# Peptides against a protein of PDB entry 4GMN: the designs that were tried, part 328

Target 1, 375 residues: chain A of PDB entry 4GMN
Amino acid sequence: RYANITLLALVTLASIGTDFQETLVKGNQGSRESPISAADEEWNGFDDADGDAMDVDQKSSSGEDQEEDYEEIDVKEDDEDDDDDSITSEMQADMERVVGADGTDDGDLEDLPTLRELIQTAVPQLIRLSNLPIDSDESLTIQSHALSALNNISWTISCLEFANGENANIHNAWYPTAKKIWRKTILPILEADSADLKLATQVTSLAWAVARVLHGETPTDGNPHRKFISLYHSSKQQAGGNSNSIEEPEDPFQGLGVKCIGVVGSLAHDPAPIEVNREVGVFLVTLLRQSNNVPPAEIVEALNQLFDIYGDEELACDKEVFWKDGFLKHLEEFLPKMRTLTKGIDKRTQPELRTRADEALLNLGRFVQYKKKHA

## One batch from the design tools (peptide; made by RFdiffusion4, then SolubleMPNN)

Design b2_p30_6_s3 (from b2_p30_6, 19 letters changed)
Fold by OpenDDE base, seed 4:
Structure b2_p30_6_s3 (fold): chain B 375 residues (1-375), chain A 30 residues (1-30)
Amino acid sequence: as target 1 above (375 residues)
Amino acid sequence: SLEEQQAKLEKIGLELQQKRISKKMDELAA
């Protein structure tokens, strides 16, 4: 009984985290001209098949006319308009304000009461639930749902722009909570060294969402980048051995390998310690060197992370890692391989992967040209 | 489902990342 209520509450919180994102997208369409066009992929209807109308002669068996007087039970349609408007009017108003407010830099969410309660009241409880002792399938289910709720909230917040002081109030409110998720949820699960790839995937997704906001300010205690690199390698070793491989997600970008790359890339940003940056940079460049054995989606993510980390020549990591460790040479040597890899992706079967690879190839050319000019 | 919600949010996050990186690379190439 209590578990079912807890699970329902966790599902509801996870849904709220998703609904916030949807409302943010709708609110942003009003102010900035370029909609994130949801591609209205016109469902090109089922055109062709001239299926021969087999005349199944249904012999009308003359079953007798029992006039059962179905009393019209006047089921009063209580139009319980269960307008399951999961998006409360307060939640809509909060999301409209998130898009419009040049927020104060104080981390005050006075104008965002729903988001405030989500961050200050709900997330601390989700952190607690994610740390319950696992002693039953029920406790494992509670942990998984708590991680899902934390994931959805963290991803939604990570989709906000925080550059140039945008959404500073939300950033400042989220920042201490994000560090708490990292220290109290992510690190303990990573330290438990569970062979559960499902749990590892969930915690890695959450870690990516958190690290996309914290970047190089993510707590470096216990060298979490090495744990995610280890998890990357371990996941590749397990997929090769047990035929009970977790079905690789149909979306190549949903794979644990991509998530691990996204996490470690995010962790390596300034002001991360130079040695953390170096270890991540070497890992990413090593993936490019070994590209024949690396899924294309992981190569795309590794390139994107490299462009993001080393795209600023004023950062210490550019001089101390990129140039010192000779990364430009590896990127140049990878250009022809990336062209071959990208061309090898079938546009018909993997259109998204092909588009992302074409973009990453374009950016690789630009990045290499930039770095050559600034050598 | 929770898995579908997660996948949706990750997809959006990846799209935003890609746009940001592409913009940065355009600026560096100018």
Scores: peptide ipSAE 0.586, ipTM 0.947, DockQ to the pose 0.867
Fold by OpenDDE base, seed 2:
Structure b2_p30_6_s3 (fold): chain B 375 residues (1-375), chain A 30 residues (1-30)
Amino acid sequence: as target 1 above (375 residues)
Amino acid sequence: SLEEQQAKLEKIGLELQQKRISKKMDELAA
């Protein structure tokens, strides 16, 4: 009885995290529909006159009207009014404020009561539930649902723009909570060294969402980047041996390998310790060198992480890692391999993967050219 | 489902990441 109520509450919190993201996307679309004033450029219709009325004979072909009795298949549009009225008027008002507010620098969420309650009340309970002793299938289910709710909230917040001081109030409110998720939920699960790939996938997704906000300010205690690199390698070894193929997710970008790359890439950003950056950078470049044995989606994510980490020449990691460890040579040598890899992806069967690979190939060319100009 | 919600949010996050990176690479190439 209490378990079912707890699970329902966890599902509800996970849904609220998703609905909040949907409202953010809708609010951001509505602000871009500034009515482009259709400048009534009076397209002066070209008056071209010439009226040659060629009298082409109405040959009266009496086509027999075969009244094909199109049976009106009364497709009852079951108006499943999925009254997905899950977005409360309060959540919508909070999201309209997030999209419209020039972020006051104060970490005060007075104007965002729903988001405040999610961060300050819900997340601390989810962290507690994710740390329950696993002694039953019920406790494992509660942990999994708590991780799902934390994941959805963390991903939603990670989709906000925080560059240039945007959403600073949300960032400042989330930052201590994100560090708490990392230290109290993510690290203990990673340290438990469970053979449960489902749990490892859930915690890695959550770690990615958290690390996408904290970046190089993610706590380095216990060298978590090495744990995720080890998890990457372990996941590849297990997929080769046991016919309990956890079916590779239908979306190549949902794979544990991609998630591990996304986490370690995010952890390697400035102001991460240079040795953390180096270990991650060497890992990512090594994937490109070994690309014949690496899924295309992982190559795309590894490239995107490399562009993001080393796309600023003013950062210490550019001089101390990128140039010092000769990464440009490896990226340049990878260009022809990336062209072959991208061309090998069938546009018909894997359109998204092909699009992402085409974009990553374009960006690789640009990035190599940029780095050669700034050498 | 919770798994579908997670996949949707990760997809949105990856799309935003890709747009940001592509914009950054366009700026570096100019």
Scores: peptide ipSAE 0.586, ipTM 0.948, DockQ to the pose 0.861
Fold by OpenDDE base, seed 1:
Structure b2_p30_6_s3 (fold): chain B 375 residues (1-375), chain A 30 residues (1-30)
Amino acid sequence: as target 1 above (375 residues)
Amino acid sequence: SLEEQQAKLEKIGLELQQKRISKKMDELAA
């Protein structure tokens, strides 16, 4: 009984995390419809007079319209308005404020009560539940659901813009909580060295969501980037041996390999320690060099991470890693391989993967050109 | 399902990342 109530609460919290994201996406679409203020162009009516009314003779051919009495079959569309309006008016109001508010720098979420309760009340409980001793299938199920709820909340928050001080109140409220998720949930699970690929995938997804906000300020204690690199390699070794169909996710971007790349890429941003940045950068560049054995989606993610990490020449990692370790040469040598890889993706069967690869190829050309100009 | 919800959120996050990176690369190429 208590387990079922706990699981229901965890599912509900996970759903709330997704519902917020849906509301955020809708709100961001509405804000792009800036009402074109119809400027009152006083169209001063020009007086032009003379249009000769030619009398076209209306010949009244009286065709007998046979009104075929189509019996309106009153198909009662039972509008089962499955108004699965799971989005409460409070959640909607919170998300509308997130889109509209010039973020006051105060980490006060008084204006965002639902988000406040998620961060301050729910997440600490989810952290506790995700870090329970696993002694039963019930405790494992509770952990998995707690990780799912943490994942959904963390991903939703990671989809907010925090650049240039946007959403600073949310960022400031989330930041200490995100570090707590990292230290109390992610690290302990990674240290348990479980052979459970499902758990590893869940924790890696959560780690990515958290690292997308914390970036290089993610705690480096215990070298988590090396654990995710190790997990990447371990996942490749397992996929090659046992035809235990862990159903490769239908979406190539949902693979554990992509998630590992996304995590380590996010961890390598400034102000990450230069050695963390170097180890990640070398890992990513090595994937490009070994691209013949790497899924296209992982190549796309590795490129995106490289562009993001090394796209600023003022950062210490540009001089101390990118230029010093000769990454430009590897990127330039990869250009023809990326063209071949991208062209090999069928637009009909894998339209999304092809689009993402075309974008990454374009960006690779731009990035290489930029770096050559700034050499 | 919870797994579908996770996949949806990750997809949105990846799309936003891609847009941000493409914008940054456009700015660097200008």
Scores: peptide ipSAE 0.585, ipTM 0.947, DockQ to the pose 0.864
Fold by OpenDDE base, seed 3:
Structure b2_p30_6_s3 (fold): chain B 375 residues (1-375), chain A 30 residues (1-30)
Amino acid sequence: as target 1 above (375 residues)
Amino acid sequence: SLEEQQAKLEKIGLELQQKRISKKMDELAA
C-alpha cells in the first residue's frame, strides 16, 4: 500500500519533469513565430472576364421517402478526457515565465513557485529515496523510480539556456541541488560497483543531465570521470559475452556507451582540472583511433564533446592538452574515416543516426579548418 | 511509460546539444 502510493508519487514527479520540457519546447517555438506582418498587398483584382454563366436547369425526379428508422445507438463517447492534469495552471505559468525570462532576476525563484518547490522540496526527497538501503525488490523499484524522476527533472533543467546569464535565477537555484544529486545519489551508486546494467544506465543518464549544467564545476572527488570510463569499457566487455540479453536500445543514442561519453565530455569542460580534461580528451581521441570497433553513435557523441571542450582557444586546455597532445593530427587523420563511416550508415534504416553523423562530419571539417588557421 | 519519457527527454537534450555545437562550429568557421 505505502509502496504503491510512493511509486505513484514518483511517476507523477517524473511526468511533471517531462511536461515541463514539452512546455519549454512549445514556448520556444511560439516565440520564433514573429507575427509575419501580413503586408496588406492590395492584390488589385483583375477586372475583365465576362464569362457567361450558362443556366443549366436540369430538374430531375422524385425518388421515394423510405424513412428507415435507424435506431440511434447512443454510443456514449466516454470522453475520457485524460486531461493529464499533471501540469497545473501554476506550472504552465512558471514555464511561460522561464521561456520569456531575460535572466535579469537576482537568483530568486519567488516568481517561479512551482519550480522552486520542485527543486527545494521534491528533489531533496528524491535524493533521499535514491540513497535508501537496497534490501528488497521493492526498495530497488523505489530507487529506480526516484532515479527516473531525478533524471527527468535534471534533463528538463539541462535543456534551459544558461549562456550569457540567461535563466540565472534557475541556474543559481539548481546548482547546489545538482551538486547534491551528484554527491548523494550518483557517486554512491557508482561506488557500489553493481553488476546491474539497468541501474548503471539510469545513474549514467542522470549523471549526464547533471553534468550538462555543472560541466567542469562538477565535484571531482573520487575521479568520477575514471569511473564512467571504466563503466564504458566494462559495458563493452559484457556486451561481447551476453549478446542475447541486453536489448540494444532501438535508438543508438540511448546506449550506455553514448551516455558515458556524454558524461565524461561534460566533466572535462573548464574549470575542470587539466588532468581530468587530458584523461577525457585522450579517451575521446582514442575512440576515434579505434573507430572500426566503436558504434557510430558513440563516435558522433565523442566528436561533439571534443568540439565543445576544445572550441575555445583562450582556455588552458587548448594549449596544455589539445595542442600539446597533438589532437589536431588525430582529428585530421580521422576525417577520411568519418566520411567512410557516415557513408556506411543507411539513410533508410537509420535516418537520425545518418543525419547526426553528416552534421558531425561537417563540424569535424570546420573544426579542423579552424584549428589549422589558429595554429 | 517512464522509460519512454526518459528517452524523449534525452532525445530533446541531444537535439539541443547538437544544435548548440553546430552553431558554435559555424561561428568558429566564419
Scores: peptide ipSAE 0.584, ipTM 0.947, DockQ to the pose 0.857

Design b2_p30_6_s4 (from b2_p30_6, 18 letters changed)
Fold by OpenDDE base, seed 5:
Structure b2_p30_6_s4 (fold): chain B 375 residues (1-375), chain A 30 residues (1-30)
Amino acid sequence: as target 1 above (375 residues)
Amino acid sequence: SLEEQQNALEKKALDLELERVSRKMDELAA
């Protein structure tokens, strides 16, 4: 009885965390920004206040007017009733409380009782369940569901904006709990050195979600970045052998390789130790150099992580790693390879991968130009 | 702003889903 209740609670927590992430994704897709597209924002660099609007004289080469007859796809207006989900007055009051919660930097979630209960009551239990001795298939199932629930909660919270002091109350409540997930769930599983790629994928997904909030403030105890780099290489060696390939996820961005890159990229942000930043930066630049054997989605993620880590010239990692280790040369040499890679992606069969590769190519061109001006 | 409205919608969608979790956990604990 109690085991079935716990399992059903875990499945419910995992499902709701997914439904919420999908709701955030859809809410963000109604606006151009998928929560994955927070990395797909056009990297504009730092606007130098010297507004020399370079008139990029787009010489409109007079390419011939091929009148491609856009067949009017008669999109039947199915009058699906606009359920006027009129923001109820209670919903407006909760939004006004969420926006109008004074910048009391206190991790007080008085106005968010459900989020408070999730962070304070549910997450500590999920951490406990993820740390149970694995002595049975039931214990393994409980661990897997606890990790899935922690993953979905952590991803959901990582989709909130925390820049400029936004959601500071949620950030301050989550931050200690995120560090607790890292130390009590993620590190012990990574130290157990399990050959289980399913468990490794679950813990890496959770680690990415946690590291997207903690960034360079993620605990560096035991050099976890090296464990994820090792896991990346180990996953590539196993895929070449037995045809029990864990079915490559239909989504190329859900692969273990992408998740490993996302984790180590997030771990390398300021204020990470310069040695950690260097080891991650060298790993990412090495992927670009070896790109002929690297999946396109991993290249896109590695580029986005490099832009985020080294975008700010005021950071110590810019001088001590980016310039000192000569990363600009490697990025510039990669530009023609990225153009070839991006053009090789079929827009019809892989539209998302093509869009994200086109954006990463654009951002790479801008980033290289920016860094050349600031050299 | 549109961003503030979006963040507020996201936060509210979170709260509603979390209430659904809490209620289902309570129903399961009963």
Scores: peptide ipSAE 0.018, ipTM 0.557, DockQ to the pose 0.023
Fold by OpenDDE base, seed 4:
Structure b2_p30_6_s4 (fold): chain B 375 residues (1-375), chain A 30 residues (1-30)
Amino acid sequence: as target 1 above (375 residues)
Amino acid sequence: SLEEQQNALEKKALDLELERVSRKMDELAA
């Protein structure tokens, strides 16, 4: 299962990388009339070619019509079954290593060349491209693709286990890059205060993926948790007014509301500032209190985030927020509502939502019992 | 554990996100 996720992720990353390269090549070809031959040019980063356009005055030498006899190279149609195994053998090998590496290999990214290149080469370029001035529909498209690629990379990495020192090499390589994505891509887009819900959804998805690794160590500059809470509320207000259904994603867990909850929940983990934790905790508990007007998927996510944030009694947030602000009472009062909500989800039409709600309900019961024992 | 259940849910949420993003990239490449 994990292997297939990492597989699909690297395929998706490869496809994103190729589609992104193709989009960049097409965008760059629109500006330059010269057919750049499809040489197997490796992903040479766009160096800032501040290179002076030397006016190569190529003289018009009138060379004669030599009829070069094009020998018909009998291109044998070898039916190469183009099994579009877009996964390079190297990507597959890296994936097998990442999935098969029990947490004993504190090895360098030397053994993970594709992942190394993704982190060290691809991500910095994707960050650059996500920060291009938006002056055209093309630049908007490039930003969207760059955000999608960053999202996929960040999500893929966020699915690795980093607990107990597992994948420490990958974590150590990713951690500074994740902070760079946050500071260079996520924060600037959030500061631009765009009314574009598509862009907001993309950046929020990316922010969740990044925050799932950084947790409470996510940079708190500019109070990003408040921006995502504001985005949550604004998204609910817009959905009520314009019956231009931004088609709520068929998957309830792909909604902007769920993503906002996932981001702010992740941001609130220890060692987050207690005030950040409090504001997020109050937001999440408020969703449970208002559950009649909250999508079931958002309730499931809000519960999971509350369990993760407040699951450890040794953390400062347990005493200073959970107990001090009386969250247990709200969780207890929500238990019967959650049972009703979960039972109301049709297993036939929404089997995943029902499964995740059944799990969240089970966990809520356990969590409430745990907290009552430790009161 | 509660954590193992959470991790399993997050893993599944990711799969769906990756599949969604893959499809969306394919839709943008087309």
Scores: peptide ipSAE 0.011, ipTM 0.387, DockQ to the pose 0.032; fails the geometry check
Fold by OpenDDE base, seed 2:
Structure b2_p30_6_s4 (fold): chain B 375 residues (1-375), chain A 30 residues (1-30)
Amino acid sequence: as target 1 above (375 residues)
Amino acid sequence: SLEEQQNALEKKALDLELERVSRKMDELAA
């Protein structure tokens, strides 16, 4: 009886978290490119003011237009207008405020009542529910739904821009709660070392969402980056053996491998300990060296994480890890492999993966060129 | 239990992969 009410409440909280994310994405489409396109921002380097626009002569290789007769597959848009009007007028008003407000530095959410209730009321209960003793299938179900709700809320908040003091009020309200999710939900589950690949995927997704906001300020207690690196490797070993393939998600970027890379990449940002940064950087560069056995989506994510971690030359990790451990050579040697990998992705069957790989290839070329100028 | 054996096997797999990553770091630092 209480379980069904708890499950309904958890499903409702997970829905609210999703609807809030969708509203944020729709609201941002009017002003900024998609928050997934933050990885699609052309890495231009830091603006060194020397405006020698190298005219990269795009040699238009006149690829012969083979007019392949694209039969118009009349994809009936089944307009399932499931107008799930689940977006409350209050949530929409909060979203309009988040999109329009110059972030006040005050961690006050007085003007964001829905988001305030999610952070202050819902999340502490979800953390409690995710930490229940597992003694029944019901407790496992409650934990899974609590993790799903925490994931959706955390992902939604991680899609907000916090650079340059944007959304500082939301950041300041979320930051202590994100640390609490990490310490009370994520770490205990990672320490329990459960064979449950579903639970591991849920906690890794949540860990990525939390780490995308906390970055190098994520608590390093117990070396969680090593646990995620080990989870990455163990997941690859298990996928080779038992034909109970948890079907690789239809989206290559939703895979456990990508999520592990996203977590450890985010954990390695400044001000992470240099040893944590080094271990993650070596892991990521090792994936590029072993790219023949690595899914393309994991290569794309590993590249983006390497650009974000080592893009700033003023950071201690640039000198103490990137240059000291010779990462530039490995990235340069990977360029021809990345070109081959990207060209091997079928645009028709995997359009998103191809686009993200084309962008990562472009950014890799720019990054290598930038680092060579600043050597 | 079967679960204790599985957890012990996974912990052993984790330790083995940490040793693998450590060795790979040493190979890249060299």
Scores: peptide ipSAE 0.000, ipTM 0.269, DockQ to the pose 0.027
Fold by OpenDDE base, seed 3:
Structure b2_p30_6_s4 (fold): chain B 375 residues (1-375), chain A 30 residues (1-30)
Amino acid sequence: as target 1 above (375 residues)
Amino acid sequence: SLEEQQNALEKKALDLELERVSRKMDELAA
């Protein structure tokens, strides 16, 4: 009885973050930008006015119009009214009120009572449940559900904009809690050295969500970046042996390798120790050098992380790592490989992966040009 | 801005979803 109520509460808490992410994605589908596509902002290199737009003369080869008479297969759209009862009519009415507001309702945490209770009451209990001794399949199930709930909450919060002091109330409430999740949930699980790939994937997803908010302010105790780099390499060794049992996630960006790259990239941002930044930067650049054996989604993520880490020339990591370790040369040498990799992705079978690879290729070209002007 | 309106929409959608789930948890605990 008590276990079933706790599991149901954990499943319900895990569903909040999913339903909210879907709501954010659906809200953002009205604007073409997916919330995970906050990295799909074209790297607006600084306004160096001398944009010599290389006219890529697309020679239109006139392919012959073979009118293949595609028979209209009358696919009856069975209107399965999936009553996605997620957004109530009351929620829609309240969302419409916010769209009509002139953005002045910054909503204090006093005005977000349920988010406040989630951060102050639910998350501390989820942290406790994730730290219970694993002595049974039931305790393992409780840990997995607690990690799923923490993941969904942390991902949802990490989709909010915190740049320029936006959402500062939510950031200030979340920041100490995010550090507590890191120290009390993530680090102990990483130190247990479990061979459980499911648990490793859950904790790595949670670590990425937390690190997307904390960045270089993530606690460096026990060199967690090295643990995630080790986990990246170990996951590649296991995939080579058991070809049958890891269902490749249908989404290439949900892979453990991508998640490891996202975590270590986020950990390397300023004000991270320069040694942490260097070790991560060398890891990411090494993936690009080994790109023939690296999944395209991991290359896309590694590029985005490199742009974010080394985009600012005023940071100590630009001089002490990027320039000193010769990263520009490796990025420039990778450009023709990235063009080949991106062209090798089928737009029909992997449209998202192709779009994100085309964007990462564009951004790589811009980034290399920018860094060459500032050399 | 459109972005400020989106962020405000996101905050409100979050709070409403959390209220829905809090109510469901209370109903299941009763």
Scores: peptide ipSAE 0.017, ipTM 0.548, DockQ to the pose 0.022

